Peptides against a protein of PDB entry 2FGR. Designs and how they scored, part 234

Target 1, 331 residues: chain A of PDB entry 2FGR
Amino acid sequence: SSVTLFGIVDTNVAYVNKDAAGDSRYGLGTSGASTSRLGLRGTEDLGGGLKAGFWLEGEIFGDDGNASGFNFKRRSTVSLSGNFGEVRLGRDLVPTSQKLTSYDLFSATGIGPFMGFRNWAAGQGADDNGIRANNLISYYTPNFGGFNAGFGYAFDEKQTIGTADSVGRYIGGYVAYDNGPLSASLGLAQQKTAVGGLATDRDEITLGASYNFGVAKLSGLLQQTKFKRDIGGDIKTNSYMLGASAPVGGVGEVKLQYALYDQKAIDSKAHQITLGYVHNLSKRTALYGNLAFLKNKDASTLGLQAKGVYAGGVQAGESQTGVQVGIRHAF

## One batch from the design tools (peptide; made by RFdiffusion4, then SolubleMPNN)

Design b2_p24_7_s1 (from b2_p24_7, 10 letters changed)
Fold by OpenDDE base, seed 3:
Structure b2_p24_7_s1 (fold): chain B 331 residues (1-331), chain A 24 residues (1-24)
Amino acid sequence: as target 1 above (331 residues)
Amino acid sequence: GPAPEFLEGDKLSDEEIDEILNSK
């Protein structure tokens, strides 16, 4: 058996020009290029091509030293793997988010990521952003000539909120083709939640694709999220993303990503554009900078996620500019 | 002064570092 300690410490100086009061915020933030984490993982060869595994991973907040505590909410799994693929038991990324966030060039963190995986409807469930789930069983196939898939089910364990009796139930999966420079995936998920104490289904469909041209990579996402409410009608958001990345001088990477969030229930759009640069000082250590613009229209109140500084909304129809400059170290 | 010899824990391979950096 093996046990490996691993992690990332990513800390930055961050600035946003507007908070909910219209004031600027600045300070020391976390997770601008990669989510800061501490993890333990290991494997045991059981013979016959069968392996056991474990994975325990929690988020690190370097600005305050984890003042709110440490947990393994990022991943807490035991697994069996072999020629049949991998089965995982425990809290993890749900299969849809695990696969479809891979097309986000900003690593689902900082001020630049695709924000489509969100609680758009004030859902009262703990994971109504569709990213992770408790009580999860997941299965991932091997890659068969490029074709692969993942499936997951999370138990609600009779969790109730108001009159909703199945809160936290997840069912979902993806199919994908990953071969050489090409990746393409389709994901479908449903999560049971509550809004205003009433049962609500969070339905999600996501299409992703990327192609690596060697000199540059292109990536895209198309997503629809729908909170189906028994009373008050559906809350639907269509999210779009297009990004490009390119290596620079053998030691750097530049990234540009655009996203559009069409929030149908409030007839309002938000536009996000982010420029990022990573400078590798070594294989493990990088300097980085991000510049993001978020333009809200009409009733939209979205804010950039400058974790550790300000991650709240802005006033309706206001625009926000964000900057992060930091160090990422992997160990 | 010489940088303290940090006990080189078993350095993750470059491949393992890439896996961690690519994990979300």
Scores: peptide ipSAE 0.328, ipTM 0.737, DockQ to the pose 0.249
Fold by OpenDDE base, seed 2:
Structure b2_p24_7_s1 (fold): chain B 331 residues (1-331), chain A 24 residues (1-24)
Amino acid sequence: as target 1 above (331 residues)
Amino acid sequence: GPAPEFLEGDKLSDEEIDEILNSK
């Protein structure tokens, strides 16, 4: 059996020009280019092409030294893998988020990422953003000539909130084609939750695609989320993303990403534009800068996710500008 | 008793670093 210690420490200076009171926030933030983490992983060859694996990973908050504690909520899996693919048991990214977030050029972190994987409806479940799940069983196929898939089921374990009795149940999966410069995927998921103490289904459909032209990469996402409530009607959001990245001078990468969040329940849109740059000082160490602009329309109150500084909303119809400048180190 | 073999955490390869950096 092998055991490998690994991690990322990503810390930045961040600024946003508006919080919920209309005031600026600034300070030391975390996870601007990659989510800071500490992990342990390993594998055991069981013979015949079968392997056992484990993965334990928790988030690191470099600004406060994990003052709220450390846990393995990022991933805590045991697995079997082989020619059949991989089966995982334990908390992890749900298959839909694992695959479909791969099209986000900002790695689902910092002020630039696609924010479609969100709790749009004040869902009372722990993972109503559709990113991870407790009590998860996942299966991932091998890649067959480009075709691959992943499936997952999370047990609710009779978790109740109000009158909802299946909170935390997840079922979902994706199909994908990954071959050379092309990637394309379709993901479907349903999660059981509660809103206002009432049973609610979080339904999600996501399409993603990317193409690497060598000189640049183009990536896109189309997503619809619906929180289906028995009372009060559906809370629907259509989210769109288009991004491009290009290498710069052999050691840098520039990224530009646009997202639109059409929040149907409040008939309001938000527009996000982010420019990012990563400068690799080495394979393991990078400097980075992000500049994001978020324009809320009408009743929209979305805020940029400057983790460790300010990740809350803004006043309805307000725009927010965010900046992050930081260091990422992988070990 | 035998000295605890400190599992020197094998330094991740560049490929493993890329995998981790690309992991979400």
Scores: peptide ipSAE 0.298, ipTM 0.731, DockQ to the pose 0.386; fails the geometry check
Fold by OpenDDE base, seed 1:
Structure b2_p24_7_s1 (fold): chain B 331 residues (1-331), chain A 24 residues (1-24)
Amino acid sequence: as target 1 above (331 residues)
Amino acid sequence: GPAPEFLEGDKLSDEEIDEILNSK
């Protein structure tokens, strides 16, 4: 058996030119290039090709020393793995987010990531962003000549909000082809939640693809989220992303990513463009910079996620510029 | 082989992370 302590501390100086009041915010933020975390993991060989595993991981907020506490909400799983793949029990990324966020060149964190995995409808469930779930059972296949899949189910445990009685139930999965420079995936998920105290289904479909040309990588996402309310119109968002990354010499990476969020319920679009650079000082330590521009149209109020500084919305139709410059250290 | 481990929000491959973790 082995137990490994691991983590990442990623801390930055961040700036956004507008908050909800139209004022600038700046300070020390976290998780600009990778999510800061502390974890414990380990495996036990059970013989016959079977392994047991555990994984406990929580987010670290280096700016305030986890003043709001520490938990294992990132992942808290026990698993069995072998030639059949892996079964996981416990809170984790849902299979759809686990696979489809891999196409985000900004690692699903900071001011540059694809923001499609979001609570678009003021859903009252804790995980209505479609990223993680409590009470989750997941299964991941091995890779078979490029083909792989993941499936998950989360129990609602009769959690109620208003008249909704199955809040937190998740069912979803993906199919993928990962072979050499090519990756392509299709994900489908449904979560049970509540909006305004009424039962609501959060349906999600996501298509992702990437290709590594060696000199550059291209990546794309197409997503639809739909909060289907029993009363009232559907809250639908179509999200699109296209990104490119390229190595710069032997130690750097430049990234450019564009996303469009077409928020159908408010007939409003938001455009996000982010330029990022990572400079590897070592395998474990990097400097990075992100520059993001978010243009809201009409009734859109999206804000860049400068964690630790400002992650709220802006006024309707306002544009926001964000900057992060920081250090990432893995241990 | 077993299913790959996934590290969300990490730019390092699982193999690279394992190498980092094993270098301690």
Scores: peptide ipSAE 0.106, ipTM 0.660, DockQ to the pose 0.082; fails the geometry check
Fold by OpenDDE base, seed 5:
Structure b2_p24_7_s1 (fold): chain B 331 residues (1-331), chain A 24 residues (1-24)
Amino acid sequence: as target 1 above (331 residues)
Amino acid sequence: GPAPEFLEGDKLSDEEIDEILNSK
């Protein structure tokens, strides 16, 4: 069997002009262009086109040396793959997030990403952002003529919170068409959780599309997340994203992305706009800069995710500006 | 001190690096 060690160390200097008290925060942050990680993976050829695989991956925090510890919460899977596709067992990205976050030009990382994959309702489940799941079985089809799909189910294992008895159950999947410059996908998911100790369904529908014109790429997302509570109104958020990226001088990439988060339960919108630049010093090493502006309206309190510096909310109706400048190294 | 002898892992190819950089 082969074992490969891999990772990314991404560390930045970050600034946000407002926290929850209205004060600025600045310091050394992590994961501005790519999530810092350490991983082990390997494969075994079983013959006849069948392969076994494993993948273990955890987040690295370069600013504090993982003071809170290390784990494999990013991915911890064993798999079988072949002409039928791939089956995975273990904690991973759920199929919906794995596919639909691919349209985010900021790679779901730093202060610029699409923030639609979120716990919008103070859900009490561990993964109520809809990104990953424990106890997950996933299946991914091969690509056939551009068409592909993924499906997943996570066991709740009778986890209870309050009166909710199926917390952590996930069912979801996507269908996609990926051919040359075009990508388009539809994802559907339901996760069982609790809000205020009451059973709640987190329903998610996401549409994504991108087209690469060579000189530039356009990408878009449309998402609805709905926490259906047994008691009280539904907590619904409609999230929209439109982004463009372009190569610069053969060694750089510029990105511009806009997102709108229409938070229906509080009748409030937030607008996010981010400009990013990556400068490749080599295949493995890059410098980067991000500039993000988040405008909250009315009761909205969203904050930019300057990991390692400040990732909390702001006061209702306040705007936040964030900057990250850093180094990314892959090994 | 000597760099810890990490487990002899194969280095990622450039294609594998691109895969990892694009992974979430």
Scores: peptide ipSAE 0.328, ipTM 0.747, DockQ to the pose 0.284

Design b2_p24_7_s2 (from b2_p24_7, 8 letters changed)
Fold by OpenDDE base, seed 2:
Structure b2_p24_7_s2 (fold): chain B 331 residues (1-331), chain A 24 residues (1-24)
Amino acid sequence: as target 1 above (331 residues)
Amino acid sequence: GAAPRFLRGDELSDEEIDEIINSK
C-alpha cells in the first residue's frame, strides 16, 4: 500500500477592468494556470490485477490561506481498478466533465477557460455547473484500440428544494476515441435540480475533439446546456470553443482560445478570447500570464473568473478585460 | 498489515507530476 502527498500552489496578481458596478478590481488571486490543491492518494495491490485506491483532494486558496476552511470537495473517492477499468465511489468530477474539460486548453481554471460548464439558470443545486457531484458512482473503461467510455450516477438521497424532490441526481457518460494525435468525445448528462423552488432538469450534450500536429495542437468544444423548467420555459445555452496551443522555445507554451456563449433565454451572446503563456522554470514550477477579453452583447452579464479577486458578472452588454500573472508550483 | 509507504512530492515521477498538473 502507498500514500502520496501531492499538491499545487498557483497564485497570481490579477486585474479586471470592470465589476458589476463598472469599477476595476485587482489583487492577489488563485488558480490562474492550474487549480491550487492539496491531495492524498494511494493504492493497494490486491493481487490478480485488482487494485484498491483512494483519493482525497481539496482546493487551496493561497491568497487567504483557506480562510473559509479546507475540505475534500475536489475529490473524495475510494476505487477498485483492474483489467475491467475503474469503479469509483465518492465525490468527484462527473464523467462528462472529466472527459470533456480535457479539451479546454486553459485547464478549466483562471480567466481563459471554457465557461460552458456553468449554472446558466440560477439553479439551486450545489453542483448545477455540471462539473462535480456528491454521492457519485462512476465507472471508466480501459482504452480498447482508442475507444474508451465513462459513466456515472449520483444519488439525490431525496434532497428537496421547494417542490423538487430529486435534487442532485446525476446520470451521464461519455464515449471517446483517443489514439495518437487524435482525441474525440461525445458526452451526455442529466442533473436534477430546482429553479425558483421548482423541479428542473439540467440536460447537457457536449462534443469535443483535439488534434496534435506536433508543432501545434487544435482543440474544440460544442455544447448545449438546457435547464428544462415546467414553468417559464427552457433556459438554453449553446457554447462553442476553438483553441490552439504551441510549444515555444522548448520551455514555453502559448495558448489562444475563443469561446462563444449563445444564451437563448435572453437572446444574448458573449464572446471570450484569451491569450495565455506558460514558461516552465522546471518540471514543477512555471510562470504564466493570461490576457482575456469578454464581450457581452445585449442582456449578457458574464464575467471572467479571476478567482480570489473578482469572479462576478458585469453590467448587461459590458465588456471585461482581465489579466493574470502568476506562479504555479507542483509538489 | 505493514504501514503504507508514504511518498513525498519530490519522490514523484515526471509522469505523475504531469498527471497532477493536467488534472482538472
Scores: peptide ipSAE 0.421, ipTM 0.857, DockQ to the pose 0.829
Fold by OpenDDE base, seed 3:
Structure b2_p24_7_s2 (fold): chain B 331 residues (1-331), chain A 24 residues (1-24)
Amino acid sequence: as target 1 above (331 residues)
Amino acid sequence: GAAPRFLRGDELSDEEIDEIINSK
């Protein structure tokens, strides 16, 4: 059996030109290129091609030394794997987010990520962004000539909010084709939650694809998120992303990503554009810079996620500019 | 069974490091 200690410390200087009051914010932030984390993982060979595994991972906040504490809310799984694939028990990325966030060139973190995996409706569930779930069972197939899939179910355990009696139930999965330079996936999920104390279904459909041309990689996402409410009508968001990355001089990577969030319930759009650069000082250590622009229209109030500095919204129809410059170290 | 072998970060392969960096 083996046990590996691993992690990332990613800390930056960050700036945003507007908060909810229209004022600038700046300071030391976290997780600009990769989410800072501490993890333990290991495997045991059980013979006959069967392996046991565990994975424990929590977020690190290097700017305040984890002032709010430490937990394993990123992942806390035990697993069995073999020729049949992998079964996981415990809190993890849900299969849909695990696969479909792989097309985000900004690693689902910092000021540049695709923000489609969001609580669009003031859902009262703990994980109404569709990223992770408690009480999760997941299954992942092997890769069969490029074809692969993942499925998950999370128990609600009779959690109630108001009149909603199945809060936290998740069912979802993806099908994918991953072969050489090509990746393509379709994900479907439903999560039960509450809005205003009333039962609400969060439905999600996501399409993703990428192609690596060697000299550059292209990536794209198409997503619809719908909070189906019994009263007040559906809260629907259509999200679109297109990104490109390219290696620079053998030691660097440049990234450009555009996203559009069409928020149907408020008839309002937001546009996000992000330029990023990573400079590898070694295999483990990198310098990075991100520049992001978020343009809200009409009633849209979205903000860039400058974690540790400012991650709130802005005034309706306001634009926000964000900068991060930092160090990522993997250990 | 044999005690678990602890692997330090310096014992990780380049592939394992890339997997950690690219994990979400």
Scores: peptide ipSAE 0.421, ipTM 0.872, DockQ to the pose 0.849
Fold by OpenDDE base, seed 4:
Structure b2_p24_7_s2 (fold): chain B 331 residues (1-331), chain A 24 residues (1-24)
Amino acid sequence: as target 1 above (331 residues)
Amino acid sequence: GAAPRFLRGDELSDEEIDEIINSK
């Protein structure tokens, strides 16, 4: 049996030119290239190709030394794995987010990522962004000639908000084809939540694809999120992403990503464009820079996620520029 | 059972490091 201590400390200097008041924010932020984390993981060989595993992982905030505390909310799983794949018990990425965020060239963190995995409807559930779930059982298949899948169910445990009695229930999964330079996936999920104290279904469909040309990689996402409400109508967002990355000089990577968020309930669009560069000083240590532009139209109030500096919205129809320059170290 | 072996980060393979870095 083994136990591995691992982690990432990613800390940056960040700037955004607008907050909710129209003022600039700047300071020391976290997780600009990869989410900062501390983890423990391990495996036990049970024989016959069967393994037991555990994974405990929490977020690190290097700017304040985890002043709000430390927990294992990133992942807290026990698993069995073998030729049948892997079964996991515990809080984790839901299968849909685990697979479909892999097409995000900005690693689902910092000011550049695809922001489609969001609580678009002021949902009152803790995980209404569709990223993780409590009380999760998940199953991942092996890769069979490129084909793979993942499925998950999270128990609500009779959690109530207002009149909603099944808050936090998740069901979802993906099917994928991963072979050589090609990856393609379809994800479907439904989560039970509440909006305004009323039962609401968060439905999600996501298509992702990428192709690695060697000299560059292209990646794309198509997503629809729909908060189905009995009163007030559905809150629907169509999100689109297209990105490219290329290696630079064997030690660097340049990334460019565009996203469009078509927020149907407010008939408003937001456009995000991000340029990123990563410079590997070693296998474990990198310098990075991100430059992001977010253009809100009409009633859209989206903000760039400069974690540790400013992650709030902006005024309706306002544009925001963000910069991050930082160090990522993996241990 | 045998006590678990503790592995340091420096004992991880390049592939394991890449997995950690690329995990979301």
Scores: peptide ipSAE 0.431, ipTM 0.868, DockQ to the pose 0.835
Fold by OpenDDE base, seed 5:
Structure b2_p24_7_s2 (fold): chain B 331 residues (1-331), chain A 24 residues (1-24)
Amino acid sequence: as target 1 above (331 residues)
Amino acid sequence: GAAPRFLRGDELSDEEIDEIINSK
């Protein structure tokens, strides 16, 4: 059996030109290129190709030293794996987010990521962004000539909010083709939640694809998120992303990504453009810079996620510019 | 069974480091 200690410390200087009051924010932030974390993982060979595993991982906030505490909310799983694939028990990324966020060139981190995996409807559930779930059972297939899949179910454990009695139930999965330079996936999920104390289904469909040309990689996402409410009509968002990345001089990577968030319930769009650069000083240590521009139209109030500095919204129809410059170290 | 071996981060392969860096 083995136990591995691992982690990342990623800390940056960040700036955004507008908050909810129209004022600038700046300071020391966290997790601009990769989410800062501390983890423990290990495996036991049980023989015959069967392995047991565990994974415990929590977020680190380097700017305040985890003033709000430490937990294993990133992942807390036990698993069995073998020729049949892998079964996981415990809090983790749900299969849909684990697979479909892989097409985000900003790795779901900092001011540049695809923000489609979001609570669009003021859902009252703890994980209404569709990223992780408590009480999760997941299964991942092996890769069969490129074809692979993942499935998950999370128990609600009779959690109630208002009149909703199944809050936190998740069912979802993906099918994918991963072969050489090509990746393509379809994900479907439903999560039970509440909005305004009423039962609501968060339905999600996501398509992703990428192709690595060697000299550059192209990646794309198409997503629809729909909060189906019994009263007040559906809250639907269509999210689109297109990105490109390229290696620079053998030690760097440049990334450019565009996203569009068409928020149907408020008939309003937001446009996000991000330019990023990572400079590898070593395999473990990098310098990075991100420049993001977010243009809200009409009633849209989206803000860039400058974690540790400002991650709130802006005034309706306002544009926001964000910058992060930082150090990432993996250990 | 063999006592659990504790692996430090410096004992990780380059592939394992890439997996950690790219994990969300």
Scores: peptide ipSAE 0.433, ipTM 0.872, DockQ to the pose 0.878

